# Peptides against a protein of PDB entry 3WG5, part 52

Target 1, 218 residues: chain A of PDB entry 3WG5
Amino acid sequence: LAKNIVYVAQIKGQITSYTYDQFDRYITIAEQDNAEAIIIELDTPGGRADAMMNIVQRIQQSKIPVIIYVYPPGASAASAGTYIALGSHLIAMAPGTSIGACRPILGYSQNGSIIEAPPKITNYFIAYIKSLAQESGRNATIAEEFITKDLSLTPEEALKYGVIEVVARDINELLKKSNGMKTKIPVNGRYVTLNFTNVEVRYLAPSFKDKLISYITD
Target 2, 218 residues: chain A of PDB entry 3WG5 as posed
Amino acid sequence: LAKNIVYVAQIKGQITSYTYDQFDRYITIAEQDNAEAIIIELDTPGGRADAMMNIVQRIQQSKIPVIIYVYPPGASAASAGTYIALGSHLIAMAPGTSIGACRPILGYSQNGSIIEAPPAITNYFIAYIKSLAQESGRNATIAEEFITKDLSLTPEEALKYGVIEVVARDINELLKKSNGMKTKIPVNGRYVTLNFTNVEVRYLAPSFKDKLISYITD

## One batch from the design tools (peptide; made by RFdiffusion4, then SolubleMPNN)

Design b1_p11_8_s4 (from b1_p11_8, 4 letters changed)
Fold by OpenDDE base, seed 3:
Structure b1_p11_8_s4 (fold): chain B 218 residues (1-218), chain C 218 residues (1-218), chain A 11 residues (1-11)
Amino acid sequence: as target 1 above (218 residues)
Amino acid sequence: as target 1 above (218 residues)
Amino acid sequence: TVFEPITFKTV
């Protein structure tokens, strides 16, 4: 029986235009093979709002389910990472990870202090993050509090509050727990029921360019 | 007679956190040598607002005059580059360069279209760019129009409108024309009169890391 | 690549 393929790829570091290229490449590969899903192991402190919005759109345009998995333990989906997660078809977190801290900033001052975004920008991103939560049937109140309270949640809290769908220690547990779940947003206009029975897991490696960018941004 | 040193460094490409590191490194070197000034040859299409604001602050905190020189011919101080220039002690442009086009955007859509910034963000940057212009005694109306009209100016227009201080073909002409000019903002709390009589020009090279970043961002 | 002048924000 032709094994359904699940792709797994890692995206680590700051969200940039190169991170968009990584998402696009990985999703495109998985689309070409008609994979059952792609799991993106995400570890990010955040990054550019533009790249984040492009990534969210790319996920929403995916022909296959895109699962954001905050992994490994110690990883975060901070700031832009939370938006990306909320824009995805399913969110999973490993124990010992975090999600949230979404307050937009204009930058860091020379003394390392945060340059606060004006209320106008903050309000825009409040509306945006709430829209992502609402469209995905996730907790829009907590999504707002990720900004207004700079809230960061554990996986167990995020699950409890209906921010995420799965807490899993590894890919195997993720596949087991997410099997039979419906995507939280449409795939090609339809909500898909995930089928992880008899799947082959394929790991995608970063390109040489991806490695070079990671080396520079780290 | 101990020659007053003028440093010259090049910053090219997108404004990022690495661009901040370049500015910081270059200015620090020039500060350590008690240089009369540093000239930054700038060629940028723009970049990150956070990095831009950090760079502006770094320039404002400089112990020496920082001159932004849009160079060579064909270069631009677009978007973030204009803000950086307006935050500097003196702006020069070579013939055949441009300044302006400061409308903030949230990013590019997947189809290459611009994602417009909400009015709230645009208004914030209007206020910010006007503040930079006002603090430096430069044309605040034109600074606003760099955003509201997406205005881009030639060096001659920018000089005519009081956006910049110097049009110069090369470093030697720049030094000659800017000699005796007062900085448009304070240096260590005082407006400095530039003294480019009997100066030695020292060129600073990009670090290996700077070259690597440029290679990746190009 | 015609990079239109962009001032991006970080989130």
Scores: peptide ipSAE 0.022, ipTM 0.273, DockQ to the pose 0.200; fails the geometry check
Fold by OpenDDE base, seed 2:
Structure b1_p11_8_s4 (fold): chain B 218 residues (1-218), chain C 218 residues (1-218), chain A 11 residues (1-11)
Amino acid sequence: as target 1 above (218 residues)
Amino acid sequence: as target 1 above (218 residues)
Amino acid sequence: TVFEPITFKTV
């Protein structure tokens, strides 16, 4: 019996329009091969709200399950990364990672101080992050507190509070633990039960363009 | 005889992943209605290189001619906006607008100083902007100088140097002057002669999401 | 690579 394929790709750094291109490319490859899922190893301090919203939309439009895996240990799904995770079909975290700190900012002043978002913007993102949590059956109260308290959670806390679905040390443990789980959002209008029995793991490398733009944005 | 449709849409502000979404939405609407063309009234100081490259690609994939119109007077197609223009089927500028200033930067330091791009990045964008100019039959030497000299041009200079195709005060003059022109790049693999005889102009409004994200990025 | 200040509206 031909092994079902699970793709694994890495997205690291600031969330930008290039990050969208990476998501789009990786998901498209996995869709074309009718993969069982794609796992995105995400490590981000955050980034652009617009890019984040596009990434969430691209994930929601995926023909296959997209698993956001905060990896490796020491990585974060901070700020925009949390929204992306909450917009995904499944969230996993490695031990020693973090999620949260979602308070929107306008940017940094000349002195490096944070320029606070006006209440109108903050309220918009509160509504947005709560909608992502609600749609995915995740903790909307904590999602709000990611903004209002700039809350950051450990994997164990995030699991306990119902923000994430899996704590896993590596891809093998992730596949084992998530096998038989249902997606937290629909795939093509249906909740999918993940089948990670007899899978082949395929790693996707960044394109030359990806490497160049990452080199240019970092 | 049913009037051929020309869509007009506005894209203003920084080039971001959201700007890509605006381009994609607007072009898609015009494609769905088999429009004769879409005119994008562009006013941008620049933005993200990744978003810019995606926008260029989206324009190149358009099933209809995409006209970049630097409008209104006082507007610019600065930095990323110039690349977008050079990637389009036709470039127009209103009097009192500008194009150019394409030197890539890594960002701004804490003191507001420009962080210069390393030579490798600068050289990449020189090659890229020259390719856009060459593919469109526009002045590749000036395109290079948009980077190497951070050159900015008036509409009259840009026309004179063969960077743009039209100087027009308004949409009506643009339609009049561009009627019978060939696209500078192919549409579905063919150079198209624009037919702006007996056209209906339809204005596309920004979506609620567009307005919100623009409000959030500005 | 940013052509303009990334107003990182960091979310």
Scores: peptide ipSAE 0.023, ipTM 0.260, DockQ to the pose 0.176; fails the geometry check
Fold by OpenDDE base, seed 1:
Structure b1_p11_8_s4 (fold): chain B 218 residues (1-218), chain C 218 residues (1-218), chain A 11 residues (1-11)
Amino acid sequence: as target 1 above (218 residues)
Amino acid sequence: as target 1 above (218 residues)
Amino acid sequence: TVFEPITFKTV
């Protein structure tokens, strides 16, 4: 039986191998405590595709529901963040946040221009993002358009288009609105109904190592 | 004699080891061609302190003037970007850009709160940023306040306070305004007077490897 | 992925 504990953790900034380590650590802690869920307050402009894919895989392997919460207002789940969100058990967004802009780039040219990914890479990520959307019962057409049109959505649009599940101003509203929702992907092969009745909210802090690495990386 | 060539390169996104590789490659190309200068169009929210320090060192070792240009409008030289700028031969900003917000953090807590750097680390970076400002004849008090107050400045403020040297809307205005300026730090032990009369502007593009790494990292 | 300007507030 899941404890009536919900973990909340923040992941902010670029998606990197360190971000993977954060996800892994946070999810592992919540798993060890048999939490009802972990909420990851995500604010990312994107980052590494390799790290992103590893994070998605780590979420998919989670023993507990992982909720991506694009928070606070002004935050984004941009690029890699969108993939991570689409790979999660539930997506929430705060009003004034954004999601999308997933077009793969090879980077930025020396003159500041975006270096387009070759069609092969773009097509790979189109297939990948569509798979995440399909597996989670989310809008695969919009997921594709996050790449092909570099589309970015508001929470209201994302909810309307079936990209996300919850619009919430804060953790309390998120818990209230998501209570009784089913996970969009399985947990241990089963879709879980979230139970946020009488939950203790536990905030996680980065490890000292995480802090040090983030300090070196941030 | 420097060729009447000015290189322009873009560095966008987080400061990472890859960003160092970009700086190194771009500067190396411009050095090899005996360019009058390289302009790095910088748009960064910050990033890794280790990479930042390496970039600063690479700029200081440059055989040619390295101009950091916070560009386009809306861009920032935030955090690590400010250190890089302060370590460069000339700083320019476009209107509508920002510089500052340099307070070291150990990262973000699991609840999304910033993890403060311990005083020892903060003091290290205060000393470091002040040294960059002093070496470049820029405002060391404001440089310190970029940390202690997490101060962020407009181009007009940064110019007024003696943090930067040029406000320019575009490359042409930058070249025009910086023509005849002395570098704020030495090139090969000498302060260089910039000569942008009859210059060819050459835009650099990321290498295929840079593109691939950025794609994997972006 | 698109590295949009992440306001990394860290050096």
Scores: peptide ipSAE 0.022, ipTM 0.278, DockQ to the pose 0.317; fails the geometry check
Fold by OpenDDE base, seed 5:
Structure b1_p11_8_s4 (fold): chain B 218 residues (1-218), chain C 218 residues (1-218), chain A 11 residues (1-11)
Amino acid sequence: as target 1 above (218 residues)
Amino acid sequence: as target 1 above (218 residues)
Amino acid sequence: TVFEPITFKTV
């Protein structure tokens, strides 16, 4: 029986051009092996919008389902992480994680205060995040409020409001709960039913480069 | 049966003089082959107003229908991209894309803040964008609000409000949905009914020069 | 008049 493979990889820290390279590498490996899916364990405070948008595109262009899993407990899919999650085929969260706080900013002032984005930018990202939610059949009102109210949600709230699909404590529970679910966006133009019966879980380690850059950015 | 040809080309990134050269090259190839249409897959955050206006003119002077397709998911026709779209023979958007945010700016300050355009420039572009909308039979009120409110829309909103003509997931769906539609502006003084029955789709690759400049501009 | 890309930092 051909072993259905599920890859698991970790992405932690700020969303940058380097984070795009991580996503691309991980998804490419899983695509090459015709994996049933890849699970990305995501923990991010946010990052660059350009990198985020590129990551969303890369996920949506994936030949296999990409599952975003906000993990471990204490992790977040904050800001850019929320957009990435909303662009994915399935969102899961571990208990004790958070999602949201998506208000765009220009940066930080020298005193650490937020430089507010002009209405132009804010409205752009409202449209963008609503689009991601609508396409995935997720709650577009909450997606907007992630910006307009800078809202953050618990896993239970996010599930209840239809922002995410699964609350799971670990990979095994995630696989069990998501088995038989359809992807929230298409894979190669088709909604795929996840089949996690008799899967081999393979962990992808960060490259040495990945480790070094995460160390510099933290 | 003479194969009706539809060309597909990609334009990604900032709108510059180089982007004009891409549009001109792609449209010229399609004109020379008497194509039924050319589809431009557009993903742009905006760019130069002068280049944008030249691109609009080049589209309007086309001997064949030019379809702007905001694609792939996650792409945008932001700022200058909206003007280009409104100047085209047909606008399509993929799910997960956006259009709008057309407020003119003078540039960015050293601190990354937007330098606002004076009322003279803003009013000029209000008149210009309304003209493009009116000529194409598209929503001129929304076109104005793309500037005055810096509004951005989802594909569904844009379709609903009469800004765009088609929401399509891919080229095949676009061809299917747009088959039998009339161009929103004339081709050589005539509104053309699109005929996508039995078409050969030909992809135009970016030139080596196109690839190199996109790499430098990113 | 430049329509510049939205460089946004997501926090």
Scores: peptide ipSAE 0.025, ipTM 0.257, DockQ to the pose 0.172; fails the geometry check

## One batch from the design tools (peptide; made by RFdiffusion4, then SolubleMPNN)

Design b1_p12_1_s1 (from b1_p12_1, 6 letters changed)
Fold by OpenDDE base, seed 2:
Structure b1_p12_1_s1 (fold): chain B 218 residues (1-218), chain C 218 residues (1-218), chain A 12 residues (1-12)
Amino acid sequence: as target 1 above (218 residues)
Amino acid sequence: as target 1 above (218 residues)
Amino acid sequence: VEGIEPISFADV
């Protein structure tokens, strides 16, 4: 019996246009092989809003389920990472990770203070993040508070409040727990029941380009 | 009967990218020799958050137990050091040491005043430190207060409140007291019972690079 | 360009 494939890839660092290219490459590979899903191990402090929105769109247009897994322990789906997660088919978090802190900013001043976004921008992202939560059947009130209160959550809190679907220590536990779950958003217009029975896990390595960009952004 | 090995190494000073390299080197050596554990004698006033998070990840990915030992008397696991400790398999403190004071800052002004982190960052680290505590079964309320109250604790207080596992005067007492304890986080996905019966203690010296960096950062 | 600027790694 041909094993269904689950791809695993890592995306770490700031969300930029290059991060979009990584998502696109990884998802495309998994789509081409008709994988059961792709798991993206995400660790990000945030990044550019435009890149984030493009990544969300790319995930939502995926021909296969995209699972965002905040991993390893100590990782975060901070700011842009939360938006990306909320735009995905399933969110998992490892113990010791975090999600939230989504208030948009314009940047940092020379003295290291935040340049606050004007209400226009803040309100735009409130509406946007609420929409992502509502679309996915996740807690829209908490999603709003990720901005309005700069809220950050533990995996247990996020699960409790209905922001995420799975707390898992590793890929094997993630596959076990998510097996039989429905995607929180549609794949090709349909909610999919994940089948992680008799799957082969394939790891995607970062390209040379991905490594170079990581090296430049660190 | 082949003696189990316990490695001991010292990490002192500010937490930087170079400190990550030290942790990585030391843990790698101990992993290669299949040591029963490595004890890191830690004395730090804090440092960079990014380096801290990377160190926590490296510890949690270790193939062997990593014991953080706040040592010698007069040492601290301050700020970043507390996060590192909470990310470890076991925390020990010598009498006369301290742990805590974890509020994130953006840096120091020219006049030496703290540039406060915005609530976004502070809340991120509250969630992060709570996650570390929860993952390890340590006191998450106190972990939060390390930030919100800038709390610092003595070893006795930290033990009493369930932040740490051992108070020990020296390596021999540490080995004796921790023998038979379970790791507070998993090693290779499993909680390990420490076996310090019939162990050989091996000390790792700082590399020339480690010494040079210590010299440059001091 | 409006950024959800990364939580810059503060010192801790």
Scores: peptide ipSAE 0.026, ipTM 0.291, DockQ to the pose 0.135; fails the geometry check
Fold by OpenDDE base, seed 3:
Parts: sequence; C-alpha cells; structure tokens
Structure b1_p12_1_s1 (fold): chain B 218 residues (1-218), chain C 218 residues (1-218), chain A 12 residues (1-12)
Amino acid sequence: as target 1 above (218 residues)
Amino acid sequence: as target 1 above (218 residues)
Amino acid sequence: VEGIEPISFADV
C-alpha cells in the first residue's frame, strides 16, 4: 500500500526573508509529492515581522497541512514564531520548549535596550495575533497577552489554555497524538483530518543557500 | 576650521533584515562622528515591509539627519524604498529615477503572478504611508495613490507634488540644493537646518558581511 | 517592482 508521506524540515534562527524561502521551498516539495502533511521543526527567538506575515500567508496557501513543531527541548517559538504557529494548521511543542513573547519592538538601541513599538504598531499586532487565534479556534485572550503581558508559556500551559494542540517528545509521538485531529484552519478551503496511520517520514535538508544564509546570520 | 562631515553610503537591492543592519551601521558611524548628515544612495525594487518599518524607525531615531537619495540614474525607490524615503529627514532623487509603486503584496505565486494583499493589509499600509507623509509634511494624497493606483513618479513629478524635496544629478548638487533646508521630520526632537557650506564628503563602504549578503541575494 | 509584502510592523 502506497505509504502517505510526511515531510519533516528544520527551521532554526531568526525569521527573515530567507526563512520565508525555506518555508516556501519545503512546503512546495511536500505539495508536489501530495504529502499528508509537512512538519516544520521550529526554533526561533523571533525576527522580522514581514517575513512572519509572508510565512503565515504561505502556510495558509498550502495545499497540504503544515504542522509547526517547537523542537527540540530548549527551543522556542518566540515572537514571530508564535504568530507562525498560530497561523498554522496544527501546533505541537516538545517538553522544555516555550511559546509567546510577542510584543513588537522597533529594534535594539546602541546600549542593547529594546526600542518599544508605538501604540499604533502594538495595537495592530494585537489585532493581528487575535485574528490568527480566532481563525484557528485558539485562545485569542492568551494570544493578546503574549503581547500585552510579554507572556511566555510552557507546552503544558499552552495546551491547557488552548493555544496549541499537541505536546510531544518526538516526531513519532507527534504523529501518534495528531492522528485523527482536524486542521485548525482550512487546507484548500476544507478542514482536513490528519491521517498518520501508515506514513513514511521523509526529512528535508537545508539547501546550500539555506546553509550559507544561516552561516552569515549566525 | 573643522569641516562638517557628510557621510555617503550606498544601499542597493531588496530591502531585508540585512538592509536594516546596513542602515543601522551606516547611521551609527555617522552619529559617532557627529556628522552634519548621512546621505544614503538608495536603489531598491522594494522588499520586506518589516525591514522597511525597522529602517524607518532607525532613521527616525537617528541623532543626525538621514537623507535618502534615489541614485544613480535608473535607480528606483520602489515600494519599501518609498516608505523609507517618506520616513527620512530629506528625500532627493536623481534625474531618471523613480519613486512609488507601494501596493502591498503577499508574494508571488508559482506562475510569477502577484498575490494581492487582503483589504485589511492594504488599508493598513495606506494609513501608514499617509502617516509618514503627514508627519513629514509631504503629499499624503499621492502617498495613498502610490498604493491605490500603483502610482510611480519621476523626480520632477515627485518634486512638483511635494513628495520629495530635491532633484539633483550628483552629491555636489544635492549638497548645494539641500543647504539651508529644514529636515522634514525632527532630529532628536528638533527640526534641523542643514548646513552644507563647508563640508567634507566621506564615503562608507559595505562591510564584508554586506557584500556577502548582496552576493547571496543576487 | 516587488510590491511591499504586507508590513509586519515590528520585529516580533
């Protein structure tokens, strides 16, 4: 019986235009193979919010389910990572990871202090993050508090509050727990029930360009 | 008599997080030397709107005047470049350059077609670009039309409509024409009168990292 | 003309 394919790819570091290219490439490969889903192992401190919005849009335009998995232990979906997660078809977190800290900043001052975003920008992102949460049937109040209170949650808290759908230690546990779940947003206009009963896991590697960019941004 | 220093740096290509780093580095160098101004020779087709907003913010936080100069002939301050210009202390353009085309897009489809931004995003950018124009005392109606009509202007049109302050063929003509002009936004809370009567022009080079990034993004 | 991709207004 032809095994359904689940792709797994890693995205680590700051969210940038190159991170968008990685998401686009990975999702496109998985779409071409009509994968049951792609799982993106995400570890990010945040980054560029335009890249974030583009990534969210690319995820929402995906022909297949995109699962954001905050992994490995010690990883975070901080700031931009939280928005990306909230824009995805399913969120999973490994134990020992974090989500939240979504307050928009204008950058860092010369002394390393955060430059606060003006209320107009902050209010926009509050509305945006709440919309992502609402559209995905996730906790919009907590999504707002990721900004207004600089809230960060453990996986267990995030699950409890209805921010995420799965806590899993590894890909195998993730596949097991997410099997039979409906996507939190539509795929091609329909909510998809995930089928991970007979799947082959395929890992995607970073391209040479992806490696070069990561090397330059580190 | 100690000559006032004017720095000149070039930023070319897509607006990215690395473009922000370039702006930050260049402005910081000029701030450290208490330059009379920094002129950024800008040639961009646009790029990431977060980077754009960060750059605008960095410019507005500058301790010295930042002049955006669309240069050389054939260059454009398209899309993100227009916002950056409207966020700056003074805009100049060389003959044969363009400004405008500010309509937000979500990206390009697989067939190369533009993916339109939803009305919510478009309306946000309309409000934002109008705010930049209003704060700088520039033409907010034309700023809106850069989005709503995909308007692009010649330097002469942009000057005529009050979008920009200077048309200049080179740095020397720019310095001559902008001498005695007030910044269109405050510098450290005050509108500054530019003094280019006795200046030394210092060119800043791209860092090795800047060159590497440009090489990778080309 | 690469259109302004939707503003993400902040580093988030």
Scores: peptide ipSAE 0.083, ipTM 0.326, DockQ to the pose 0.436; fails the geometry check
Fold by OpenDDE base, seed 5:
Structure b1_p12_1_s1 (fold): chain B 218 residues (1-218), chain C 218 residues (1-218), chain A 12 residues (1-12)
Amino acid sequence: as target 1 above (218 residues)
Amino acid sequence: as target 1 above (218 residues)
Amino acid sequence: VEGIEPISFADV
């Protein structure tokens, strides 16, 4: 029986236009092989809003389920990472990770202080993040509070409040717990039931370019 | 039975004089073929006010219904995009999209901060956006608040408040839901009842020029 | 140029 494939790839660091290229490449590979899903191990402090929105759009255009997994322990889906997660087909978190802190900023001053975003920008992202939560059937009130209160949550809190779908220690536990779950958003207009009963896990390595740019941006 | 034609075209990115050319081209093609309607899939963060006003005028001069569809999920009709939508014959939004944030600005400073528009300009656009809402029988109070509060809304909020007419996941759902609706503004001096029972959907691709300029402006 | 300028992409 031909094994269904699940891809696993890592995205780490700031969200930039280059991070979009990583998402696009990884999802495209998994689409070409008609994989059952791709799991993106995400660890990000945030980044550019434009790149984030493009990544969300790319995920939602995927022909296969894209699972965001905040991993390993100590990782975060902070700021842009939360938006990406809320735009995905399933969110998982490892113990010892965090999600939230989504308030937009214009940048940092020379003294390291945050330059606040004007109400125009903040209100735009409130509407945007609430929309992502509502579409995925996730907690839109908490999504708003990720901005208005700069709230951050543990995996247990995020699960309890209906922000995420799974807490898992590793890929095997993630596959086990998410088996038989429906995607929280459509794949090609349909909610897909995940089938992880007979899967081959394939790890996608970062390209040499991916490694080099990650090194320059860190 | 000769199929009535519905055209679908995409407009993405900043609103500029070039975006006007895209609207004009797409609408002209649909007019020449006596299409039942054209659907413009719109994704814009905003742009130039002059180009926006010209686009609104071009839509209102259309010989056929022009439907603005904020699509795909993750897209927005922000700023100039909201004005364009309010100037159209029907507004639809996909889930995961947004509308609003219409406060005019003079531009951005070197530090990325917004340069505020003087009261003269702000009051002009308040009057303008309220006029668009009133003429289309849409919520003029919310239209004003898109400026005065820099308000942005989800599709569900926008529908509930009477800013938009349809929430739809895709073109097929849009056609199904909007079938039998009247245009919110006149077509050649008459409110038209949309008939999507036996339609051929034709996609208009961006010209090579459209693709090149989109690439340069992003 | 009087504009309804794009929402500047903040960092998020």
Scores: peptide ipSAE 0.092, ipTM 0.344, DockQ to the pose 0.135; fails the geometry check
Fold by OpenDDE base, seed 4:
Structure b1_p12_1_s1 (fold): chain B 218 residues (1-218), chain C 218 residues (1-218), chain A 12 residues (1-12)
Amino acid sequence: as target 1 above (218 residues)
Amino acid sequence: as target 1 above (218 residues)
Amino acid sequence: VEGIEPISFADV
């Protein structure tokens, strides 16, 4: 029997319209190959709300399960990363990663101080993040606290609180632990049971375009 | 006499298409007000090459001087940030900042190792960064070494090597030191002498759009 | 034409 394919791709850094393009490209490739899933190794301090929302929508529109994996150790799904994770079909974290710290800001002032978001914006994102949590059957109270308390969680805490589904050291452990889990949100209107018993893992390299961009950024 | 306006805006994080939008917006506002200049407080680990190139083009197309200021202390103009700086009308750095580390990579492998850019790409960016340095009358040899040696410089070194024009602790010192300097590239086909003797400094907050994005990223 | 006020993108 032909092995099901699981794609793995990396998304690192700020969430932007380009990050959207990366998500879109990666998911599209995985969709084209009718992959069992795509795992996005995510390491982000956060990013743009519009890009984030578009990414969430793109994930939600995916024809295949999109698994967010906060990886490698030392990585974070901070702010926008948390929203993206909460908008995904499954969240995994490696030990030594973090999730949360979602308090909206208007930016930084000249002195590097945070420009606070007005209550209207903060409340908008509270509602939004809670909706993502609720839609995915994840902890909406903690999702709110990611904003209201600037809460940041370890993988173990996030698992304990029902924010994430898997703590895994590597892709192999992730596949093993998530095998047989149902997606936390629908794929094409249906909750999918993940099948990772007989899979080929394919790593997606950044596109030539992505590569050109990362080289100049990093 | 009405004070000339100098705008100050912050651009932080990865260079992306959104960063382009920020640059475009900020420069456009400053252009609309016929500002004496805009100072972009830049803190970036780098970003997308396409976005970077577009940003450089947008800077070069500016109707007013665009000053890149690597700020605050601890900030960097790494990779794409270096290119953007080299594409600008004047570069300033605060003490404790850095510039350089421009080696193109194709991205990161699964293990977090750098995927090297092929020589063709590396050489393309060597040519490009050298062109920016040459066009701005800055050190093209060092610009090459930002790639070939992954060179990163302190403000004092960058000044010494003729990569940047000003080391300044703050905007006031920057304005004072850069007053009477000519732009390193033309503004509307002419090298402009900066006039900061009687200026009003206006800080551009992130747009409501920029603010919504930053809150979710940070 | 209800001008959808551009929801300004927060960084999160």
Scores: peptide ipSAE 0.063, ipTM 0.306, DockQ to the pose 0.074; fails the geometry check

